# Designs tried in a protein design run: peptides against a protein of PDB entry 5VJI. Part 5

Target 1, 62 residues: chain A of PDB entry 5VJI
Amino acid sequence: NTLVVLHKSGLLEITLKTKELIRQNQATQAELDQLKEQTQMFIEATKSRAPQAWAKLQASLT

## One batch from the design tools (peptide; aimed at target 1 T15 L21 I22 N25)

Design b1_p11_1_s2 (made by RFdiffusion4, then SolubleMPNN; from b1_p11_1, 5 letters changed)
Fold by OpenDDE base, seed 4:
Structure b1_p11_1_s2 (fold): chain B 62 residues (1-62), chain A 11 residues (1-11)
Amino acid sequence: as target 1 above (62 residues)
Amino acid sequence: TELQKLLEEAE
C-alpha cells in the first residue's frame, strides 16, 4: 500500500506540513495585500482632501 | 497523533 509506505517513511507528514505552510503563506499574503491597499487609500485620502476618499477608506476598514 | 493533528490543520 502506497499510503502506508508514505506514512512510515515520514513523507506523508512532510507533505501535509508543506500544504499547511502554503496555506498559512497564502493567508499572510492576503492580509499583507489588504494592508497595502488600505495604506494606499489612506495616502490618497490625505492628498485629495475629498470626503469621498475618506469615506472609501472608512468602508475598507470594516 | 501528530499525523492526525497535521491532517486537521491541512484541511
Scores: peptide ipSAE 0.048, ipTM 0.703, DockQ to the pose 0.063
OpenDDE base, seeds 1, 2, 3, 5: peptide ipSAE 0.044, 0.045, 0.043, 0.042; ipTM 0.688, 0.693, 0.687, 0.687

Design b1_p11_1_s3 (made by RFdiffusion4, then SolubleMPNN; from b1_p11_1, 5 letters changed)
Fold by OpenDDE base, seed 5:
Structure b1_p11_1_s3 (fold): chain B 62 residues (1-62), chain A 11 residues (1-11)
Amino acid sequence: as target 1 above (62 residues)
Amino acid sequence: QELQELLKKNE
């Protein structure tokens, strides 16, 4: 059957591994994006000195 | 594990 052929050729393993790598990359990217956003909110809070900017940063960290 | 399960389902 097609699945046996894909397995024996190694293509199935490559496909499954690729899917897993994409998933891991997406998860890591989401964490990175969150950190970037938090960093930006910190920068804005330091620049503006506005209590609202600090409150926004605090809300993002909880 | 997933690969082995897929192989078993297609036997």
Scores: peptide ipSAE 0.039, ipTM 0.658, DockQ to the pose 0.058
OpenDDE base, seeds 1, 2, 3, 4: peptide ipSAE 0.037, 0.038, 0.037, 0.034; ipTM 0.657, 0.657, 0.656, 0.646

Design b1_p11_1_s4 (made by RFdiffusion4, then SolubleMPNN; from b1_p11_1, 4 letters changed)
Fold by OpenDDE base, seed 5:
Structure b1_p11_1_s4 (fold): chain B 62 residues (1-62), chain A 11 residues (1-11)
Amino acid sequence: as target 1 above (62 residues)
Amino acid sequence: DELEKLLKEAE
């Protein structure tokens, strides 16, 4: 049984942990992408000085 | 072990 061999070798634990780390990395990447977008909205708000741009940024932070 | 069990249950 392949599963038994993986378990006994410790590779099952490594595989499951790797899967979890990939999931966590994906979540962290999504947060980073959101921060990048918020940074862009901040830059646009500072350039335009328009209340609407600040409102858009504020909405993204709530 | 406990870690493997927890990871398996979280799937």
Scores: peptide ipSAE 0.056, ipTM 0.704, DockQ to the pose 0.062
OpenDDE base, seeds 1, 2, 3, 4: peptide ipSAE 0.041, 0.042, 0.043, 0.044; ipTM 0.674, 0.680, 0.684, 0.691; seed 1 fails the geometry check

Design b1_p11_2 (made by RFdiffusion4)
Pose (drawn by RFdiffusion4):
Structure b1_p11_2 (pose): chain A 56 residues (1-47, 54-62), chain P 11 residues (1-11)
Amino acid sequence: NTLVVLHKSGLLEITLKTKELIRQNQATQAELDQLKEQTQMFIEATKWAKLQASLT
Amino acid sequence: ETSALLEELAE
């Protein structure tokens, strides 16, 4: 059984962990993209209504 | 599948 070989070879475990790591990395990428947008909005306002509206 | 996932993780 291919599943048995995959398990016994240790690659099943590694595959699952890699998948979860990929998911975690993607989630962090999304946070970063969002943080980048928020930061740019903040910096422009330091140079205002958009910031207030986005807060309220 | 493990090799393909490791290639994807390297990206």

Design b1_p11_2_s1 (made by RFdiffusion4, then SolubleMPNN; from b1_p11_2, 6 letters changed)
Fold by OpenDDE base, seed 1:
Structure b1_p11_2_s1 (fold): chain B 62 residues (1-62), chain A 11 residues (1-11)
Amino acid sequence: as target 1 above (62 residues)
Amino acid sequence: ELEKLLELLKK
């Protein structure tokens, strides 16, 4: 019985915790990637001084 | 029993 062995060894708890940490890491990474993209749009808007670049940034923040 | 483990991992 694999489940019983995992439970008794403590590996079940570690496995479930690891799964949850991976899930949280993926969510945090997605938020970080979004922020990086928004930061890049801000940099491009400041460089170009073009209304279109500011409009693109504004659209990303909504 | 393996099915129960797989179910727990899906939660």
Scores: peptide ipSAE 0.035, ipTM 0.654, DockQ to the pose 0.085
OpenDDE base, seeds 2, 3, 4, 5: peptide ipSAE 0.030, 0.035, 0.034, 0.036; ipTM 0.643, 0.652, 0.658, 0.655; seeds 4, 5 fail the geometry check

Design b1_p11_2_s2 (made by RFdiffusion4, then SolubleMPNN; from b1_p11_2, 5 letters changed)
Fold by OpenDDE base, seed 4:
Structure b1_p11_2_s2 (fold): chain B 62 residues (1-62), chain A 11 residues (1-11)
Amino acid sequence: as target 1 above (62 residues)
Amino acid sequence: ELEKLLEELRK
């Protein structure tokens, strides 16, 4: 009965859409966190000027 | 059924 009421009121569609938006937001946040990490590795490579730091950055991009 | 809604939310 609850499912029927939610469906008829339109709240089921909103609930499912909200769940999907949360999932997409989490995926986008993960990509952003990865980019932040890669940016930090780039900064460290420029500061140290060590081949190892550049190799670490290069490995993260593949 | 509420169980169906919960299952859909878990997907």
Scores: peptide ipSAE 0.083, ipTM 0.738, DockQ to the pose 0.100
OpenDDE base, seeds 1, 2, 3, 5: peptide ipSAE 0.080, 0.074, 0.079, 0.081; ipTM 0.735, 0.726, 0.732, 0.735

Design b1_p11_2_s3 (made by RFdiffusion4, then SolubleMPNN; from b1_p11_2, 5 letters changed)
Fold by OpenDDE base, seed 2:
Structure b1_p11_2_s3 (fold): chain B 62 residues (1-62), chain A 11 residues (1-11)
Amino acid sequence: as target 1 above (62 residues)
Amino acid sequence: ELQKLLEELKK
């Protein structure tokens, strides 16, 4: 049984920990991507000076 | 605490 071998060798623990680290990394990456998008909207708002661009930025922060 | 995390990941 492969699962039994993995458990006894300690590789199951490493595998499960790796899975968790990947999940955490994905969550952090999503937050980073959101921040990048918000930064871009801020830059566009400052360049355009249009109230619509500021409204778009505000909507992204709420 | 790692063991607790492992139990959650096994679900």
Scores: peptide ipSAE 0.067, ipTM 0.726, DockQ to the pose 0.068
OpenDDE base, seeds 1, 3, 4, 5: peptide ipSAE 0.055, 0.067, 0.049, 0.066; ipTM 0.695, 0.726, 0.668, 0.724; seed 1 fails the geometry check

Design b1_p11_2_s4 (made by RFdiffusion4, then SolubleMPNN; from b1_p11_2, 6 letters changed)
Fold by OpenDDE base, seed 4:
Structure b1_p11_2_s4 (fold): chain B 62 residues (1-62), chain A 11 residues (1-11)
Amino acid sequence: as target 1 above (62 residues)
Amino acid sequence: DLQKLLEELKK
């Protein structure tokens, strides 16, 4: 079957490693997006000087 | 260990 052929050719290892790298990339991208959002909230808090903006930032850091 | 990782990914 296809799985056996992939295993014998060495492509299964490459395929599985690629899947793992994609997963890790997605996780890292999610963390980066969260940091970008937190950075934006920080910028908005410094601009507005409003307590509610700082409260929003603090809530995001939990 | 890469082989362990591969086995986990196969599940």
Scores: peptide ipSAE 0.059, ipTM 0.703, DockQ to the pose 0.067
OpenDDE base, seeds 1, 2, 3, 5: peptide ipSAE 0.057, 0.058, 0.058, 0.058; ipTM 0.701, 0.705, 0.703, 0.702

Design b1_p11_3 (made by RFdiffusion4)
Pose (drawn by RFdiffusion4):
Structure b1_p11_3 (pose): chain A 56 residues (1-47, 54-62), chain P 11 residues (1-11)
Amino acid sequence: NTLVVLHKSGLLEITLKTKELIRQNQATQAELDQLKEQTQMFIEATKWAKLQASLT
Amino acid sequence: SLQEKLEELLA
């Protein structure tokens, strides 16, 4: 059984962990993209209505 | 990138 070989070889475990790590990494990429947008909006306002509206 | 490296490891 391919599943048995995958398990016994240790690659099943490694595969599952890699998948979760890929998921975690993608989630962090999304947080960063969002943080980049928020930061840019904040910096421009330090130079205003968009910031107020986005807060309220 | 880290994502590319993780995809290669998974492959």

Design b1_p11_3_s1 (made by RFdiffusion4, then SolubleMPNN; from b1_p11_3, 4 letters changed)
Fold by OpenDDE base, seed 4:
Structure b1_p11_3_s1 (fold): chain B 62 residues (1-62), chain A 11 residues (1-11)
Amino acid sequence: as target 1 above (62 residues)
Amino acid sequence: SELEKLKELLE
């Protein structure tokens, strides 16, 4: 069947590896986006000097 | 194995 052919050709392994790399990329991107958001909250906290802004940053770091 | 890798992708 098709699955057997894909396995024997090596294409199945490539497909699975590609899917894994996509998943890892998505996870890394999510972590990067979170860091960017935390950085922005830090910048805003330093600008405003408002306790609420610092509290918001602190909550994001937990 | 490829089967185990597939299982990991589903987690």
Scores: peptide ipSAE 0.099, ipTM 0.747, DockQ to the pose 0.059
OpenDDE base, seeds 1, 2, 3, 5: peptide ipSAE 0.089, 0.092, 0.090, 0.093; ipTM 0.743, 0.746, 0.743, 0.746

Design b1_p11_3_s2 (made by RFdiffusion4, then SolubleMPNN; from b1_p11_3, 4 letters changed)
Fold by OpenDDE base, seed 2:
Structure b1_p11_3_s2 (fold): chain B 62 residues (1-62), chain A 11 residues (1-11)
Amino acid sequence: as target 1 above (62 residues)
Amino acid sequence: SELDKLQELLA
């Protein structure tokens, strides 16, 4: 069947690896987005010098 | 196996 052919040709392995890499890339992107958000909160905290801004940043780091 | 990996990706 088609699955057997894909397996023996190596295409199934490539497909599965590609899907895994996409998943890992998405996870890394999510972490990067979180870091960007935390960086923005840090910038705002330094500008405002307000305890509330620092508290917000601290909460995001938990 | 590759089938197991596929199942993990679909889970």
Scores: peptide ipSAE 0.067, ipTM 0.741, DockQ to the pose 0.060
OpenDDE base, seeds 1, 3, 4, 5: peptide ipSAE 0.066, 0.060, 0.066, 0.057; ipTM 0.740, 0.731, 0.740, 0.726

Design b1_p11_3_s3 (made by RFdiffusion4, then SolubleMPNN; from b1_p11_3, 6 letters changed)
Fold by OpenDDE base, seed 5:
Structure b1_p11_3_s3 (fold): chain B 62 residues (1-62), chain A 11 residues (1-11)
Amino acid sequence: as target 1 above (62 residues)
Amino acid sequence: SELDELQALLA
C-alpha cells in the first residue's frame, strides 16, 4: 500500500522530519523575536530614563 | 512509530 511504499522509500521519514524541523524553526524564531523585543525595550528604557519604560521591560521578563 | 506519527498528522 501507499504507506508501505512511502516508508520503504524513506519519503515518510523525510516528510515527518521536515515537519519537525519547521516546528523547531518556528519555535526558535519566536524566542528570537521575543529577545529582540526585550532588547528594544531595554534600549528605549535607557534612552527615556522613564520608570514606566523600565516597568514595561521588567514585565516582559517575568 | 512512523505509522503512529502519520496517523496523528492525518487526524
Scores: peptide ipSAE 0.059, ipTM 0.735, DockQ to the pose 0.058
OpenDDE base, seeds 1, 2, 3, 4: peptide ipSAE 0.055, 0.053, 0.055, 0.053; ipTM 0.691, 0.688, 0.696, 0.690

Design b1_p11_3_s4 (made by RFdiffusion4, then SolubleMPNN; from b1_p11_3, 6 letters changed)
Fold by OpenDDE base, seed 1:
Structure b1_p11_3_s4 (fold): chain B 62 residues (1-62), chain A 11 residues (1-11)
Amino acid sequence: as target 1 above (62 residues)
Amino acid sequence: SELQQLQELLS
């Protein structure tokens, strides 16, 4: 059957590995986006000197 | 198993 062919050819493993890599890429991208947001909050805190901006940054670091 | 993983992929 098709499953046996896919397994023996290695295409099934490649397909599953590709899905896992996509998932890992998405997770890494989310972490990167979070870091970018935290960086922006830091910049805004330094610019405004407003306690609210620092509080917002602090909350994001939890 | 790869079959179970495939089923998860297709779900």
Scores: peptide ipSAE 0.078, ipTM 0.758, DockQ to the pose 0.063
OpenDDE base, seeds 2, 3, 4, 5: peptide ipSAE 0.077, 0.074, 0.077, 0.072; ipTM 0.760, 0.758, 0.760, 0.752

Design b1_p11_4 (made by RFdiffusion4)
Pose (drawn by RFdiffusion4):
Structure b1_p11_4 (pose): chain A 56 residues (1-47, 54-62), chain P 11 residues (1-11)
Amino acid sequence: NTLVVLHKSGLLEITLKTKELIRQNQATQAELDQLKEQTQMFIEATKWAKLQASLT
Amino acid sequence: ETTALLEELES
């Protein structure tokens, strides 16, 4: 059984962990993209209505 | 599948 070989070889475990790591990394990428947008909005306002509206 | 996931992770 291919599943048995995959398990016994240790690659099943490694595959699952790599998948979860990929998911975690993608989640962090999304957080960063959002943080980049928020930061740019903040910096422009330091130079305002858009910031107030986005807060309220 | 493990090799493909590792290549994806390196990306």

Design b1_p11_4_s1 (made by RFdiffusion4, then SolubleMPNN; from b1_p11_4, 5 letters changed)
Fold by OpenDDE base, seed 3:
Structure b1_p11_4_s1 (fold): chain B 62 residues (1-62), chain A 11 residues (1-11)
Amino acid sequence: as target 1 above (62 residues)
Amino acid sequence: ELEELLKELEK
C-alpha cells in the first residue's frame, strides 16, 4: 500500500522527522523570544535605575 | 505499527 511505499522510500520518515524538527525549532524560537524580552527588561532596568523595573525583571526570571 | 516505529526512531 501507499504507506509501505512511503516507508520504503524514506519519505515518511523524512516527513515525521521534519515535523519534529519544526516543533523543536518553534520551541527554541519561543525560548529565544522569552530571552529577548528578559533582555529588554534588563536594558530598561539599567536605564531607569528604578527598583520597580528591577522587580519586574526579577519576576520574569522564574 | 509502521508509524509507531518511525516515531520511535524520531526520538
Scores: peptide ipSAE 0.068, ipTM 0.721, DockQ to the pose 0.069
OpenDDE base, seeds 1, 2, 4, 5: peptide ipSAE 0.055, 0.063, 0.045, 0.060; ipTM 0.698, 0.710, 0.669, 0.706

Design b1_p11_4_s2 (made by RFdiffusion4, then SolubleMPNN; from b1_p11_4, 5 letters changed)
Fold by OpenDDE base, seed 5:
Structure b1_p11_4_s2 (fold): chain B 62 residues (1-62), chain A 11 residues (1-11)
Amino acid sequence: as target 1 above (62 residues)
Amino acid sequence: ELKELLEELKK
């Protein structure tokens, strides 16, 4: 069957590894996006000096 | 055949 052919050719392993790398990339990207957002909130807090901006940052870090 | 492949890809 197709699975046997893919396994013997090595393409199955490549496909599964690629799938795993995509999953890991997605997880890392999500963490990076969160850090970027937190960094932006920090920048805004320092620029505005508004208590509300610091409160927003603090809430994001909890 | 295809079902088996799909099951492997879901792992």
Scores: peptide ipSAE 0.075, ipTM 0.732, DockQ to the pose 0.082
OpenDDE base, seeds 1, 2, 3, 4: peptide ipSAE 0.075, 0.066, 0.070, 0.063; ipTM 0.738, 0.718, 0.728, 0.709; seed 1 fails the geometry check

Design b1_p11_4_s3 (made by RFdiffusion4, then SolubleMPNN; from b1_p11_4, 5 letters changed)
Fold by OpenDDE base, seed 5:
Structure b1_p11_4_s3 (fold): chain B 62 residues (1-62), chain A 11 residues (1-11)
Amino acid sequence: as target 1 above (62 residues)
Amino acid sequence: ELEKLLEELKK
């Protein structure tokens, strides 16, 4: 069957590994995006000096 | 078995 063929060819392992790498990449990207957002909120807080901006940053870090 | 392959890919 198809599974046996893919297994013997090595393509199954590659496919599963690729899927796992995509999953890990997505998780890492999400963490990076969160950090970028927090960094932006920090920058905005320093620029505006507005209590609201600092409150927004604080809320994001909790 | 295609169904088995699909099951493995869903893990």
Scores: peptide ipSAE 0.065, ipTM 0.712, DockQ to the pose 0.085
OpenDDE base, seeds 1, 2, 3, 4: peptide ipSAE 0.063, 0.062, 0.065, 0.058; ipTM 0.710, 0.703, 0.713, 0.692

Design b1_p11_4_s4 (made by RFdiffusion4, then SolubleMPNN; from b1_p11_4, 7 letters changed)
Fold by OpenDDE base, seed 5:
Structure b1_p11_4_s4 (fold): chain B 62 residues (1-62), chain A 11 residues (1-11)
Amino acid sequence: as target 1 above (62 residues)
Amino acid sequence: ELEELLKKLQQ
């Protein structure tokens, strides 16, 4: 059967590992994107000195 | 078995 051939060739393990690495990469990328956004809000708060920019940053960290 | 593998690959 095809599953037995995929298992014996090692392609099943590679496929499952690749899928798990893609999932982990997506999770890490989402965390990085959130951190980048928070960093940008911090930069804008420091530049503008506007209370609204600090309030926006604070809301993102809760 | 193959159908279960395909389901595991699609999730």
Scores: peptide ipSAE 0.086, ipTM 0.730, DockQ to the pose 0.100
OpenDDE base, seeds 1, 2, 3, 4: peptide ipSAE 0.075, 0.079, 0.084, 0.074; ipTM 0.724, 0.729, 0.726, 0.721

Design b1_p11_5 (made by RFdiffusion4)
Pose (drawn by RFdiffusion4):
Structure b1_p11_5 (pose): chain A 56 residues (1-47, 54-62), chain P 11 residues (1-11)
Amino acid sequence: NTLVVLHKSGLLEITLKTKELIRQNQATQAELDQLKEQTQMFIEATKWAKLQASLT
Amino acid sequence: AELQKLLAETE
């Protein structure tokens, strides 16, 4: 059984952990993209209505 | 990309 070989070889475990790590990495990429947008909006306002509206 | 390569190798 291919599933048995995959398990016994240790690659099943490694595959599952890699998948979860990929998911975690993608989630962090999304947070960063959002943080980048928020930061840019903040910096432009330091130079305003868009910031107030996005807060309220 | 590195994680995807590792995943392909392990599968």

Design b1_p11_5_s1 (made by RFdiffusion4, then SolubleMPNN; from b1_p11_5, 3 letters changed)
Fold by OpenDDE base, seed 1:
Structure b1_p11_5_s1 (fold): chain B 62 residues (1-62), chain A 11 residues (1-11)
Amino acid sequence: as target 1 above (62 residues)
Amino acid sequence: DELQKLLKEAE
């Protein structure tokens, strides 16, 4: 059947590995976006000198 | 089964 042919050709493994790499890329992108947000909160905290901005940053790091 | 292993790894 088609599934057996795809498996034996290695195409199925490549497809599944590609799916896993996409998932890993999405996870890494989410971590990067979080870091970008934390960086922005840090910049705002340094500019505003407002205790609330520092509290917001601290909350994001927990 | 190799296919079942690959499916589990892709989840």
Scores: peptide ipSAE 0.046, ipTM 0.700, DockQ to the pose 0.060
OpenDDE base, seeds 2, 3, 4, 5: peptide ipSAE 0.044, 0.045, 0.046, 0.043; ipTM 0.692, 0.699, 0.701, 0.679

Design b1_p11_5_s2 (made by RFdiffusion4, then SolubleMPNN; from b1_p11_5, 7 letters changed)
Fold by OpenDDE base, seed 3:
Structure b1_p11_5_s2 (fold): chain B 62 residues (1-62), chain A 11 residues (1-11)
Amino acid sequence: as target 1 above (62 residues)
Amino acid sequence: SALEALLKQAE
């Protein structure tokens, strides 16, 4: 069957590795997006000098 | 978070 052919050719291993790399890429992108958001909150906190802005930033740091 | 990790490195 198709699975046997993929396994014997080595393409199954490549496919599984590719799926894992895609997963890791998505996780890294999510972390990057979170960092961008946190950076924006930091910038806003420095501009406003408002305690609530700093509290919002602190709450985002998990 | 990534930012939290960076801040902890500065401590």
Scores: peptide ipSAE 0.061, ipTM 0.473, DockQ to the pose 0.019
OpenDDE base, seeds 1, 2, 4, 5: peptide ipSAE 0.059, 0.028, 0.056, 0.058; ipTM 0.472, 0.674, 0.474, 0.469

Design b1_p11_5_s3 (made by RFdiffusion4, then SolubleMPNN; from b1_p11_5, 3 letters changed)
Fold by OpenDDE base, seed 2:
Structure b1_p11_5_s3 (fold): chain B 62 residues (1-62), chain A 11 residues (1-11)
Amino acid sequence: as target 1 above (62 residues)
Amino acid sequence: SELQKLLKEAE
C-alpha cells in the first residue's frame, strides 16, 4: 500500500522529521516572542521610571 | 517496529 511505499522510500521518515522540526521551530519562536515582549517592557520601564512599569516587567519574568 | 518508533517521535 501507499504507506508501505512511503516507508520503504524514506519519505515517511522525512515527513515525520519535518513535522517535528516545525513543532520545535514553533516552540522556539514562542520563546523568542516572549523575549521580545520582555525586552519591550524593560525599555518602557526605563523610560517611565514608574514603579508600575517595573512591577509589570517583574511579573512577566516568572 | 521502525514505523512505530517514527510515529512516537512525531507526537
Scores: peptide ipSAE 0.042, ipTM 0.693, DockQ to the pose 0.059
OpenDDE base, seeds 1, 3, 4, 5: peptide ipSAE 0.041, 0.040, 0.042, 0.038; ipTM 0.689, 0.687, 0.692, 0.680

Design b1_p11_5_s4 (made by RFdiffusion4, then SolubleMPNN; from b1_p11_5, 5 letters changed)
Fold by OpenDDE base, seed 1:
Structure b1_p11_5_s4 (fold): chain B 62 residues (1-62), chain A 11 residues (1-11)
Amino acid sequence: as target 1 above (62 residues)
Amino acid sequence: SELQELLEKNE
């Protein structure tokens, strides 16, 4: 049984931990990407002085 | 078992 061999060797634990780390990394990356986008919208809002740009930023923060 | 716990945590 492959699963038994992986478990006994310790590789299964490493594999499962790696999968969890990948998941956590993906979640953190998504949050980071969102923050980057919000930062860009903030920069654009300050440059444009247009109420619409501020409204767009506000909508992204809710 | 330890194996079962690992599998449950991975779900």
Scores: peptide ipSAE 0.059, ipTM 0.722, DockQ to the pose 0.056
OpenDDE base, seeds 2, 3, 4, 5: peptide ipSAE 0.045, 0.045, 0.043, 0.049; ipTM 0.676, 0.675, 0.671, 0.681

Design b1_p11_6 (made by RFdiffusion4)
Pose (drawn by RFdiffusion4):
Structure b1_p11_6 (pose): chain A 56 residues (1-47, 54-62), chain P 11 residues (1-11)
Amino acid sequence: NTLVVLHKSGLLEITLKTKELIRQNQATQAELDQLKEQTQMFIEATKWAKLQASLT
Amino acid sequence: EEFNELLEELE
């Protein structure tokens, strides 16, 4: 059984962990993209309504 | 094969 070989070879475990790591990395990429947008909005306002509206 | 694909995606 291919599943048995995958398990016994250790690659099943490694595959599952890699998948979860990929998911975690993607989630962090989304947080960063969002943080980048928020930061740019903040910096422009330090140079305002958009910031206030986005807060309220 | 699946593992190698996952490594490429991870990189």

Design b1_p11_6_s1 (made by RFdiffusion4, then SolubleMPNN; from b1_p11_6, 6 letters changed)
Fold by OpenDDE base, seed 3:
Structure b1_p11_6_s1 (fold): chain B 62 residues (1-62), chain A 11 residues (1-11)
Amino acid sequence: as target 1 above (62 residues)
Amino acid sequence: KELEELKKLLE
């Protein structure tokens, strides 16, 4: 049984852990990208001094 | 059959 061999060798545990780490990395990257976007909207709001840019930032912080 | 079980664990 291939699954039994993978389990006994420890490769199954490594594979499952790697899968979970990839999933967690993807989630953390998505949060980081959102924060980067919000930071950019903040920078643009400070530069433009336009009420619309502040409204856009506020809408993103929900 | 065994490989399909492994594929399900990797979803």
Scores: peptide ipSAE 0.195, ipTM 0.789, DockQ to the pose 0.099
OpenDDE base, seeds 1, 2, 4, 5: peptide ipSAE 0.191, 0.188, 0.193, 0.190; ipTM 0.788, 0.786, 0.788, 0.786

Design b1_p11_6_s2 (made by RFdiffusion4, then SolubleMPNN; from b1_p11_6, 5 letters changed)
Fold by OpenDDE base, seed 2:
Order: sequence, then structure tokens, then C-alpha cells
Structure b1_p11_6_s2 (fold): chain B 62 residues (1-62), chain A 11 residues (1-11)
Amino acid sequence: as target 1 above (62 residues)
Amino acid sequence: SELEKLLEELK
């Protein structure tokens, strides 16, 4: 079957590692997106000087 | 398939 063929060819380990790397990449991307959003909220808070904007930023950091 | 099961476990 396909599993046996992949194992004998050495591609099974590569396939499994590839999926793990994709998962890790997705997790890192999510963290990066969160940081980008927090950065934008900080910029907006400094521009508006509105308490609501700072409260929104604070909520995102908790 | 068995391969699909292994891939799902690695999720």
C-alpha cells in the first residue's frame, strides 16, 4: 500500500516532518498576526488619545 | 486509509 511504499522509499518521514513544519508555521504566523494587530492598536491609541483606544489595547494584551 | 490516519494524528 501507499504507506509501505512511502516507508521503503524514505518519503514517509519527510511527509510527516513536512506536516509538522506546516503546523509550526501556522502557529508562528498566528502569533505574528496577533503582534501586528497589537501594534496597530497601539498606533491608533497614540493618535486618538482616547481612553477607549487604550482600553482596547490593554484588553488585547491580557 | 492508513496514511490518512497517520497524517490526521500528526495534526
Scores: peptide ipSAE 0.040, ipTM 0.665, DockQ to the pose 0.108
OpenDDE base, seeds 1, 3, 4, 5: peptide ipSAE 0.040, 0.036, 0.040, 0.038; ipTM 0.653, 0.634, 0.665, 0.650

Design b1_p11_6_s3 (made by RFdiffusion4, then SolubleMPNN; from b1_p11_6, 6 letters changed)
Fold by OpenDDE base, seed 1:
Order: C-alpha cells, then structure tokens, then sequence
Structure b1_p11_6_s3 (fold): chain B 62 residues (1-62), chain A 11 residues (1-11)
C-alpha cells in the first residue's frame, strides 16, 4: 500500500520530520510574537508615562 | 484511499 511504499522509500520519515519542524516553527513564532507584543507595550509605556501602560506591561510579563 | 488516510493522520 501507499504507506508501505512511503516508508520503504524514506519519504514517510521526511514527511513526519517536516510536520514536526512545522510544529516547532509555529511554537517559535508564537514566542516571537509574544516578545514583539511585550516590546511594543514597553515602548508605549515609555512614551505615554501613563501608569496604566506600565500595569499592562507588567501583566503581560507574569 | 490509503493516501487520503495518511494525509488525515498527518494533519
């Protein structure tokens, strides 16, 4: 069957590894997006001088 | 098909 052919050819391993790499990439991208958001909140806090902005940043770091 | 089943497993 197709699964056996993919396994014997080595393509199944490549396919599964690709899936895992995509998953890891998505996880890393999520962390990066969080850092970007925290950075933006930091910038806004420094600009606004508003206690609310600092509170928002602090909440994001918990 | 067998390929379709594999694709479902890979999602």
Amino acid sequence: as target 1 above (62 residues)
Amino acid sequence: SELEELLKLLK
Scores: peptide ipSAE 0.042, ipTM 0.663, DockQ to the pose 0.122
OpenDDE base, seeds 2, 3, 4, 5: peptide ipSAE 0.040, 0.041, 0.040, 0.040; ipTM 0.660, 0.656, 0.662, 0.653

Design b1_p11_6_s4 (made by RFdiffusion4, then SolubleMPNN; from b1_p11_6, 5 letters changed)
Fold by OpenDDE base, seed 1:
Structure b1_p11_6_s4 (fold): chain B 62 residues (1-62), chain A 11 residues (1-11)
Amino acid sequence: as target 1 above (62 residues)
Amino acid sequence: DELQKLLEELQ
């Protein structure tokens, strides 16, 4: 059984751990992308001085 | 069969 060989070799554990690390990396990247977007909205709000830009930023932080 | 199921879970 190939699965038994993979388990005994430790490769199964590495494979499962790699999958979990990829999932965690994707979640962290999504949080980072959200922060980047919020930062951009902040920069735009400071430049435009428009109340609408500040309202948009505020909505993103809720 | 168990290996194939694991491969599907890894995709």
Scores: peptide ipSAE 0.127, ipTM 0.773, DockQ to the pose 0.121
OpenDDE base, seeds 2, 3, 4, 5: peptide ipSAE 0.124, 0.121, 0.126, 0.123; ipTM 0.772, 0.769, 0.773, 0.770

